Peptides against a protein of PDB entry 3JWR. Designs and how they scored, part 73

Target 1, 323 residues: chain A of PDB entry 3JWR
Amino acid sequence: TRELQSLAAAVVPSAQTLKITDFSFSDFELSDLETALCTIRMFTDLNLVQNFQMKHEVLCRWILSVKKNYRKNVAYHNWRHAFNTAQCMFAALKAGKIQNKLTDLEILALLIAALSHDLDHRGVNNSYIQRSEHPLAQLYCHSIMEHHHFDQCLMILNSPGNQILSGLSIEEYKTTLKIIKQAILATDLALYIKRRGEFFELIRKNQFNLEDPHQKELFLAMLMTACDLSAITKPWPIQQRIAELVATEFFDQGDRERKELNIEPTDLMNREKKNKIPSMQVGFIDAICLQLYEALTHVSEDCFPLLDGCRKNRQKWQALAEQ
Target 2, 298 residues: chain A of PDB entry 3JWR as posed
Amino acid sequence: TRELQSLAAAVVPSAQTLKITDFSFSDFELSDLETALCTIRMFTDLNLVQNFQMKHEVLCRWILSVKKNYRKNVAYHNWRHAFNTAQCMFAALKAGKIQNKLTDLEILALLIAALSHDLDHRGVNNSYIQRSEHPLAQLYCHSIMEHHHFDQCLMILNSPGNQILSGLSIEEYKTTLKIIKQAILATDLALYIKRRGEFFELIRKNQFNLEDPHQKELFLAMLMTACDLSAITKPWPIQQRIAELVATEFWEQGDQVGFIDFVCTQLYEALTHVSEDCFPLLDGCRKNRQKWQALAEQ

## One batch from the design tools (peptide; aimed at target 1 S127 K194 F284 A287)

Design b2_p23_6_s4 (made by RFdiffusion4, then SolubleMPNN; from b2_p23_6, 10 letters changed)
Fold by OpenDDE base, seed 1:
Structure b2_p23_6_s4 (fold): chain B 323 residues (1-323), chain A 23 residues (1-23)
Amino acid sequence: as target 1 above (323 residues)
Amino acid sequence: SDLDYFLERAKAAGVDADFAESW
C-alpha cells in the first residue's frame, strides 16, 4: 500500500526527537504516520529489531496491520490508546529503568502486547458483551474481550508479511506468545483486582523477587495495567482530554444499554450524570491507581513520574468535585 | 512509608467492583 511504502521509506527520528521516553508524552498532535514511526523507534531502541532479526518492511507492515485492526469509530479504545499504552511501556522500560530487570523476550512480548491489547475493541466492556449475548460471550466465560484481543493479535502475527517473530526459535516463539497472552489478559481490570493484593503484599513485606517465575509473571501483569491506565498519570491538560474520550465512549455504551438492552446504565456510563465525573475519577484513582503506581515506584524509583502525575491529577479532580 | 499508607488505605476502602467492571 501507499501507506506501507511511505512508512518503510521514511527516516525514523530519534527517541529524543519523538519524546517517546517522556512519561508526559502526548500523541494528540501526531499523525498516524508519526505514531507508526514512534512505534518503529520503540522496537529499535529496545534492541528488538536487531536481537530478533526483524525485517524493516515486515515490522512496518505489522505496525500498520495492528493500527488497521483498531476501530476508528471508537472514542477511546482505538489505535491511539494502544499506542499510548506502548509508549508508556517504552518509557517505563527506558526512563523507568525496568528494561534491565527483564529479558529480551519479556520486553518483546510486553511491547507487542501493549500495542495489541485492545485489538478490534468495540467500545463496550465485557459486561455489555455478556448481557447482549454476543457470540464472543459464548466462546469465553471471563475476560471475553481480552481473549478476543489476543486472538486478533495472534491472527496478525501469523498473517503473511506480518511475521515479526519469524526470527525466533520455536522455544522463544512459544515463550513470547505465552507472555503476550498473559499480558493481554492482565489488562482485564477484574484480573488486576484479583491479583494485585499478592503483588502489594510482596512489596510491603520486602519479599518481592523478580527471579521467582511466579513473581515475574505477576510483575508483568501489574506493569501492563500500569501502562494501560497511564492516561491518569499524564499532565492535567492531557489527562482531562483523555478523560473526555473515556467518558464519551462510556456514555455511548450507556446510550446503547438504554436503547438495545432496556437497562439503566451505571453512573459511570450515564450521560445524565456527567457532573459526577470528577468524584468518580477521584474514586478510581484511590481505589485502583495510586497503590499500583506506588508499588511500581518501589520496584523502580525512576517510575516516580507516573505516581507523581497520578497524585497531581487526583488533586485536580478533587478540586473539580468540590465545585 | 507512602507505600504502606496507600496499601492500607486501599485495603480499608475495599475494591470498588463498579470500576473494575467498567474498564
Scores: peptide ipSAE 0.027, ipTM 0.604, DockQ to the pose 0.119
OpenDDE base, seeds 2, 3, 4, 5: peptide ipSAE 0.026, 0.026, 0.025, 0.026; ipTM 0.595, 0.605, 0.591, 0.688

Design b2_p23_7 (made by RFdiffusion4)
Pose (drawn by RFdiffusion4):
Structure b2_p23_7 (pose): chain A 298 residues (1-255, 281-323), chain P 23 residues (1-23)
Amino acid sequence: as target 2 above (298 residues)
Amino acid sequence: SAAIEEAKEEWEEFFQPDVEAQP
């Protein structure tokens, strides 16, 4: 509660000061309070704060709530993951220049979604909770964890003093939530795989076009995956260390080149055809693929 | 090179059950 006092009264530094405009950004050296501050700057500089009548008091409580609903004991899938995703999402809209390509309702939804796309993640994959017959598997059909991440995001938005959406017309609120649901579910790697082929062709055939309502919401799913694993596009020292966490969390459940080829370069290439200013992601990606390949050969 | 191709095939097989469980 004091954490709210201190936060809701601190000055939010500029985006330039926070270097959150950068695809090469890192959080290793930021405090907890600082990361919440960057998030406020994100909402502010995306005009989400003014266009949706958000009170500084409410947004702060909500951000803090999401922070406390990520598990600390979980190796990689903790708050700093949700944060590093939202920052990548933020950097994509700004420096990658996509904000000029989509509505205010969509931008708000993407940011809220990127922040909560893994809420309460217990450090285990959908495959495991299905095979171990976790009650969550009994409750949800497909995309089990991602359904849960959303159930949580919504639970928090309905919490008192957390209605950062309270300023929306009912119609606005209604469709924003629809997009948020779609965004969070799209972080299921299975859906990314079962859908990406369709998108990779519209790109390949120089046919892809945003104006098409459907082609757009597909891209929105592809954008979510693009930020969800943007960690693979980081400078080597960072990718080296964050790969260490994904490493431990996986091994805990058990108790890189093939993946980048199979999952990543394919995607970031497509994102750059859609937006050239998003190339740093593709560059950093194959750059790390280069270093992992060399290591794989010892 | 063979090990990288093997690792790639292992990824394809790893995610396949989850892909099939989708709508």

Design b2_p23_7_s1 (made by RFdiffusion4, then SolubleMPNN; from b2_p23_7, 10 letters changed)
Fold by OpenDDE base, seed 1:
Structure b2_p23_7_s1 (fold): chain B 323 residues (1-323), chain A 23 residues (1-23)
Amino acid sequence: as target 1 above (323 residues)
Amino acid sequence: SAAIEAAKQALADFIQPEVDALP
């Protein structure tokens, strides 16, 4: 395609030029081509291209295929969300120095998972899928969308000309796919809620050990969630804009719930409750986000900007909630 | 605040059924 030719021929700017190492990164001013260039840089600077012998054209095609399989009519869970998740992963690995704690296969899997974790997202949550009796709800009992995202990820990875993992041994390939699956499934917030207590307790007791395979898996799951939710850590103008996108998508779901399911949406998805957004954001930060970024910062102090950003945004939302 | 606690509870109520449905 013309897009592939343009991407494959383009000079990829440095990570410094692209600012993709910054936790404060914003994609708002970037074109789709520039987001793809950023993605190439992430793979390159993590040594994934060299270590796993990726062909440049294949990587370019894969990136474009991933981007194409996000829906444009979804306000938040689109390519830009996946891209920002991956950028946060990259920043956490580099600036947060988590790269030094992980294997190359784990890094490869996490980056692929971050980019792929919401593939073909429909702008509705698992609860909606279940209640609407969608065909996907017949295939999976729990984490319905996350299973679908992984299926889409696997489909793309196996598609002709998109096989970025072809340079891996059979064992490396199996390991990578296992980690990708676990990482994508970990983005189900229900799983996060179920598992986070174990992680926080290990941190609190100073018993956290990444050499333990179970704890490693747990950490990768927590890291995925931390990157997935990283919009909450961004500078206030960015946070506010992303919160608007999230609210838009949630309100769209709420509107569909009224129209298609004849149910009253929860406050989070109720357009009539727009005035509750600030308080809901504070509640979300307190219930879901703060402890995660605190724990992550305990694993790597260089991840502090994520925690600091979350705290600052909590203050901003609190001030709005008090008006 | 009461509003924040209400928001936290609403979020908990929303997600808890999904948590409980996990194996």
Scores: peptide ipSAE 0.490, ipTM 0.940, DockQ to the pose 0.832
OpenDDE base, seeds 2, 3, 4, 5: peptide ipSAE 0.480, 0.483, 0.483, 0.487; ipTM 0.938, 0.939, 0.939, 0.940

Design b2_p23_7_s2 (made by RFdiffusion4, then SolubleMPNN; from b2_p23_7, 12 letters changed)
Fold by OpenDDE base, seed 5:
Structure b2_p23_7_s2 (fold): chain B 323 residues (1-323), chain A 23 residues (1-23)
Amino acid sequence: as target 1 above (323 residues)
Amino acid sequence: SAKIEAEREAIAAFIQPEVDALP
């Protein structure tokens, strides 16, 4: 396609020029082409292209395929969300110095997972999918959408001309897919809530050890969630805009719950409760986000900008909630 | 504040059914 030709022929700017190492990064001003260029730079600067012998055209095609398999009519869970998740992962690996704590296969898997973790998202949560008796709810009992996202990821990776993992050995390939699956599934917030206690206790007791395979898996899951939720850490103007996108998607679900299921939506998804957004954001930060970024900062102090951003945004939302 | 605490509980309550559904 002309899009592929344009991407493959383009000069890829440096990470510095693209500012993709910054935790404060915003994609709002970027074209789709520029987001793809940023993605190429992430793979290159993480040494993934060289170490796994990726063909440039194949990588370009894969990126475009991933982007194409996000829906454009979904307010938040679209390509830009996945791209921002991957950018946060890149920043955490580089600026946050987590790269040195992980293997190349783990880094490869995390980046692919970050870009792929919401593929074909429909703008509704697992509860809606279950309550609507959607066909996907017949395939999976829990983490329904995350299983679907992984299936989409696998489909793309196996598609002709998109096989960015073709340079891997069979064992490396299996390992990578396992980690990708675990990382995508970890983005289910329910799984995060279930597992986070173990992670926080290990940190609190100073018993956290990345050499333990179970703790490594747990850390990768927590890191994925931290990147997935990283919008809450962004500079206030960016945070506000993203919060509006999230609210829009939630309200769209709430409207569908009323219309299609005859259910009164929760306040979070109730358009009539828009005035509660500031207080709900504070509640979300306190219940879900703060302790995660505190723990992540304990693993790597260079991740502090994420925690600091989260704290600053909590104060801003609190001020609005008091009005 | 009581308002913030109520919202924390509401968020927890919203997700808890999905947590409970996990094996």
Scores: peptide ipSAE 0.348, ipTM 0.891, DockQ to the pose 0.856
OpenDDE base, seeds 1, 2, 3, 4: peptide ipSAE 0.199, 0.149, 0.043, 0.341; ipTM 0.786, 0.822, 0.749, 0.892

Design b2_p23_7_s3 (made by RFdiffusion4, then SolubleMPNN; from b2_p23_7, 11 letters changed)
Fold by OpenDDE base, seed 2:
Structure b2_p23_7_s3 (fold): chain B 323 residues (1-323), chain A 23 residues (1-23)
Amino acid sequence: as target 1 above (323 residues)
Amino acid sequence: SAAIEAARAAIAEAIQPLVDALP
């Protein structure tokens, strides 16, 4: 395609030029081509292209295939969300110095997972899929969409001309797919809520050890969640804009719940209760975000900008909630 | 504020619906 030719022939700017090592990064001013260039730079600067012998054209095709398999009619859970999740992962690995704590296969898996974790997202949550008796709800009992996202990820990875993992041994390939699956499934916040207590307790007791395979898996899950939720850490103007996109998608679901399911939506998905957004954001930060970024910062102090951003946004949302 | 505490409590009590709804 013309798009592939343009991407494959383009000079990829440095990570410094693209600012993709910054936790404060925003994609708002970037074209789709520039987001793809950023993604190539992430793979290159993490040594993934070299270490796993990726062909440049295959990587370019894979990136474009992933981007194409996000829906354009979804306000938040689109390519830009996946791209921002991957950028936060890259920043956490580089600027946050987590790269030195992980294997190359783990890094490869996390980056693929971050880009792929919401593939073919429909702008509705697992509860809606279940309540609407969607065919996907017959395949999976829990984490319905996350299983679907992984299935889409696997389909793309195995598609002709998209096989970025072809340079791996059979064992490396199996390991990578296992980690990708675990990482995508970990983006179900229900699993985060279930597992985070173990992680926080290990941190609190100073018993956290990445050499333990179970604790490593737990950390990768927490890191995926931290990147997935990273919009809450962004500078206030960016945070506000992303919160509007999230609210739009949730309100669209709430409207569908009224129309298709004849139910009153929860406050979070009720457009008539938009005045509750600031207080709900404070509650979300307190209940879900703060302790995660505190724990992540304990693992690597260089991740502090995520925690600091989250704290600053809490203050901003609180000020709005008090008006 | 009382409103923030009420919102926090509501989210804590309704954590599962929130978890299901959030990204």
Scores: peptide ipSAE 0.025, ipTM 0.702, DockQ to the pose 0.281
OpenDDE base, seeds 1, 3, 4, 5: peptide ipSAE 0.025, 0.024, 0.023, 0.024; ipTM 0.693, 0.614, 0.592, 0.597

Design b2_p23_7_s4 (made by RFdiffusion4, then SolubleMPNN; from b2_p23_7, 12 letters changed)
Fold by OpenDDE base, seed 2:
Structure b2_p23_7_s4 (fold): chain B 323 residues (1-323), chain A 23 residues (1-23)
Amino acid sequence: as target 1 above (323 residues)
Amino acid sequence: MEKIEAEKKKIEEFIKPEVEALP
């Protein structure tokens, strides 16, 4: 395609020029082409292209395929969300110095997972999928959408001309796919809630050890969630804009719940409760986000900007909630 | 503080059914 030709021929700017190592990064000013260039840079600077012998054209095609398999009519869970998740992962690995704690296969898997974790997202949560009796709800009993996202990821990875993993041994390939699956499934917030207690307790007791395979898996899951939720850590103007996108998508679901299911939506998805957004954001930060970024910062102090951003945004939302 | 705790609880309650559905 013309898009592929343009991408493959383009000079890829440095990570410094693209600012993709910054936790404060914003994609708002970037074209779709620039987001693809950023993605190439992430693979390159993590040594993934070299270490796994990726062909440049294949990587370009894969990135474009991933981007294409996000829906354009979804307000938040689109390519830009996936891209921002991957950028946060890259920043956590580089600026947060987590790269030194992980294997190359784990890094490869996490980056692929971050880009792929919401593939073909429909702008509705698992609860809606289940209540609407969607065909996917018959295939999976829990984490319905996350299973679908992984299936889409696997489909793309196996598609002709998209096989970025072709340089891996059979064992490396199996390991990578296992980690990708686990990482995508970990983005189910319900699974996060279920598992986070173990992680926080290990941190609290100073017993956290990445040499333990179970704890490594747990950490990768927590890191994925931290990147997935990283919008809450962004500078206030960015955070506000992203919160509007999230609210839009949630309100769209709520409208569908009323129309299609004859259900009164929860406050989070109720357009009539828009005035509650500031207080709900504070609640979300306190319930879900703060402890995660505190724990992550304990693992690597260089991740502090995520925690600091989250705290600052909590104060901003609280001030709005008091008006 | 009370308002914040109330909203926190609502978020937890919203997620709870999905957590309980997990094996």
Scores: peptide ipSAE 0.291, ipTM 0.881, DockQ to the pose 0.806
OpenDDE base, seeds 1, 3, 4, 5: peptide ipSAE 0.230, 0.023, 0.275, 0.018; ipTM 0.854, 0.557, 0.873, 0.537

Design b2_p23_8 (made by RFdiffusion4)
Pose (drawn by RFdiffusion4):
Structure b2_p23_8 (pose): chain A 298 residues (1-255, 281-323), chain P 23 residues (1-23)
Amino acid sequence: as target 2 above (298 residues)
Amino acid sequence: TAEHEEYLETMEFIDEKFEEFWE
């Protein structure tokens, strides 16, 4: 609760000061308090704070709540992952210039979603919880973990003093939640795979167009995956270290080049055809693919 | 039912690819 006092009264530095406009950004050196501050700057500079009548007091409590609902003992899928995703999401809308391509309801939804897309992630994949017959698998059908991440995000938004959406008309609130659900579910790698083919063609055929309501919400799912694993587009020293965490968390459950080819370069290439200013992601991606390939050959 | 089966097939496909990458 003091953590709220100190946070709800500190000055939120500029985006330039925080270097959160950068696709090459890193959090390694930030404190916990600093990361929450960047998040406030994100909401503020996306005009989400003023266009949705958010009280500084409420947004702070909510951000803190999401922070405390990521597990500390979990290697990679902790708060800094949700944060590094939202920052990538933020950098995409600003420097990658996408904000000019979509509504305020969509921007708010993407940010809330990117922050909570892995809430309460217990360091294990959908494949494992299904094969181990975890009760969560009995409860949810497909995209089990992602359904849970959402069940949590919503539980927090309905919490008192956390209704950062309280300022929305009922219609607005109703559809925002619909988009948030779609966004969080889209971080299921299985859906990314069972849907990306359709999107990669609209791109390939120079047919892709945002105006189309459906083509848009598909892209919104592709954007979520793009930020969810943006870590692979980081400078080598960073990608080196964050790959160390994904490494431990996987080995804990067990108790790179093929993946980038199979999952990533294909995607970031498409994102740049949609927005050229998003190329740094593609550049950093193949740049790391270069260094992992060299290491694979020892 | 059909949508769930397709999902499970996608999950199996992913697992097979990850196994191939590891080998």

Design b2_p23_8_s1 (made by RFdiffusion4, then SolubleMPNN; from b2_p23_8, 18 letters changed)
Fold by OpenDDE base, seed 5:
Structure b2_p23_8_s1 (fold): chain B 323 residues (1-323), chain A 23 residues (1-23)
Amino acid sequence: as target 1 above (323 residues)
Amino acid sequence: SQELQEYKEVEKLLEKQLQQFAQ
């Protein structure tokens, strides 16, 4: 395709030029081509291209395939969300110095997972999928959408000309897929809520050890969630704009719940309760976000900008909630 | 399965928490 030719022939700017190591990064001004170039740079600077002998054209095709399998009519859970999740992962690995704590296979898996974690997202949550009796709800008992996202990820990875993992041994391939699956499934907030207590307790007791395979898996899950939720850490103007996208998608779901399911949406999904967004954001930060970024900062102090951003945005939302 | 039951409990907890953010 012309898009593939353009991407494959383009000079890939440095990570510094692209600012993809910054926790404050914004994609708002980037073209789709530029987001793809950023993604190439992430793979390159994490040594994944070299270490796993990725062909440039195959990587380019894979990136475009991933991007294509996000829906354009979804307000928030689209390619830009996946791209921002991956960028936060890259920043956490580089600027946050987490790269030195992980294997190349773990890094490879996390980056693929971050880009893929919401593939074919429909702009509705698992609860909606269950209540609507969607066919996907018959395939999976829990984490319905996350299983679907992984299935889409696997489909792309096995598609002709998209096999970025072809340079891996059979054992490396199996390990990578296992980590990708676990990482994508970890983006289910219900699983996060279930598991986070163990992570926080390990940190609190100073017993956290990345050499333990179980704790490693737990950490990768927490890191995925931290990147997935990273919009809450962004500079206020960026945070506010992303919050509007999230609200738009949630309100669209609420409208569908009324129309299709004949149910009253929750306040989070109810456009008539738009005035509650600031207080809901404060509640979300307190209940879900703060402890995660605190714990992540304890693992690596260089991740502090995520925590600081979250705290600053809490203050901003609180000020709006008091109005 | 026990795992499914545990998940459903957590999912309900999550839904409750998300609703509490709006109260």
Scores: peptide ipSAE 0.226, ipTM 0.829, DockQ to the pose 0.922
OpenDDE base, seeds 1, 2, 3, 4: peptide ipSAE 0.223, 0.068, 0.210, 0.210; ipTM 0.828, 0.772, 0.820, 0.823

Design b2_p23_8_s2 (made by RFdiffusion4, then SolubleMPNN; from b2_p23_8, 16 letters changed)
Fold by OpenDDE base, seed 4:
Structure b2_p23_8_s2 (fold): chain B 323 residues (1-323), chain A 23 residues (1-23)
Amino acid sequence: as target 1 above (323 residues)
Amino acid sequence: DKELQEYQEVVKLLEEQLEKFAK
């Protein structure tokens, strides 16, 4: 395609030029081509292209395929969300120095997972899918969308000309897919809530050890969630803009719940309760986000900007809630 | 399925928590 030719022929700017190592990164001013270039740079600077012998054209095609399989009519859970999740992962690995704690296969898996974790998202949550009796709800009992996202990820990875993992051994391939699956599934917030207690206890007791395979898996799950939720850590102007996108998508779901399911939406998804957004954001930060970024910062102090951003945004939302 | 039951309990808890945020 013309798009592929343009991407494959383009000079890829440095990570410094692209600012993709910054936790404060924003994609708002980037074209789709620039987001793809950033993605290439992430793979390159993590040594994934070299270590796993990725062909440049194949990587370009894969990136474009992933991007294409996000819906443009979804306000938040689109390519830009996936891209921002991956950028946060990249920043956490590089600036946050988590790269030194992980294997190349784990890094490869996390980056692929971050980019793929919401593939074909429909702008509705698992609860809506279940209540609407959607065909996907018959395929999976839990984490319905996350299973679907992984299936889409696997489909793309196995598609002709998109096989970025072709340089891996069979064992490396299996390991990578296992980690990708676990990482995508970990983005189900219900699973995060289920597992976070174990992680926080290990941190609190100073018993956390990344050499333990179970604890490694747990950490990768927490890291994925931290990147997935990283919008809450962004500088306030960026946070506000992203919060508007999230609210738009949630309100669209709420409108559909009323129309299609004859259900009164929760306050979070109720367009008529926009005035509660600030207080809901404070509650979300307190219940879900703060402890995660505190724990992550404990594992790597260089991840502090995520925690600091979260704290600052809590203050901003609290101030709005008091008005 | 025990795992499914546990998941459903967590989902319920999550929904309850999210509802509390709106109050």
Scores: peptide ipSAE 0.290, ipTM 0.854, DockQ to the pose 0.818
OpenDDE base, seeds 1, 2, 3, 5: peptide ipSAE 0.180, 0.214, 0.021, 0.181; ipTM 0.814, 0.827, 0.639, 0.814

Design b2_p23_8_s3 (made by RFdiffusion4, then SolubleMPNN; from b2_p23_8, 15 letters changed)
Fold by OpenDDE base, seed 4:
Structure b2_p23_8_s3 (fold): chain B 323 residues (1-323), chain A 23 residues (1-23)
Amino acid sequence: as target 1 above (323 residues)
Amino acid sequence: DKELQEYQEVVEELEEQIRKFLE
């Protein structure tokens, strides 16, 4: 395609020029082409292209395929969300120095997972999918969308001309897919809630050890969640704009819940209660976000900007809630 | 905090759902 030709022929700017190592990164000013260029740079600077012998054209095609399989009519869970999740992962790996704690396969898997974790998202949560008796709800009992996201990820990875993993051995391929699946499934907040206590306890007791395979898996799950939720850590102007996108999508779901399911939506999904957004954001930060970024910062102090951003945004939302 | 309480309730509900599913 013309898009592929343009991307494959383009000069890829440095990570410094693209500012993709910054935790404060924003994609708002970037074109789709620039987001793809950023993605290429992430793969290159993490040594994934070199170490796994990726062909440039194949990587370009894969990126464009992933982007194409996000819906344009979804306000938040679109390509830009996936891209921002991947950028946060890249920043955590580089600036946060998590790269030194992980294998190349784990890094490869995490980056692919971050970009793929919401593929073909419908703009509704698992609860809606279940209650609406959507066909996907017949395939999976829990984490319905996350299973679907992984299926889409696998489909793309195996599509002709998109096989960025062709340079891997069979064992490396299996390991990578396992980690990708676990990472995508970990983005289900229900699973995060289930598992976070173990992670926090290990940190609290100073027993956390990445050399333990189970603890490694647990950490990768927590890291995925931290990147998935990283909008809450962004500078306030960016946070506000992203919060508007989230609210738009949630209100659209709430409207559908009223119309299609004849139920009253929760406050989070209720357009009529938009005035509660600030207080709900404070509640979300306190209940879900703060402990995660605190724990991540204990694993690597260089991840502090995520925690600091989260704390600053809590203050901003609290101030709005008091008006 | 009322909103925090709501999120805590959601967490508890999700945990309960997961527990029931795993039984």
Scores: peptide ipSAE 0.023, ipTM 0.612, DockQ to the pose 0.054
OpenDDE base, seeds 1, 2, 3, 5: peptide ipSAE 0.017, 0.018, 0.023, 0.018; ipTM 0.587, 0.605, 0.674, 0.594

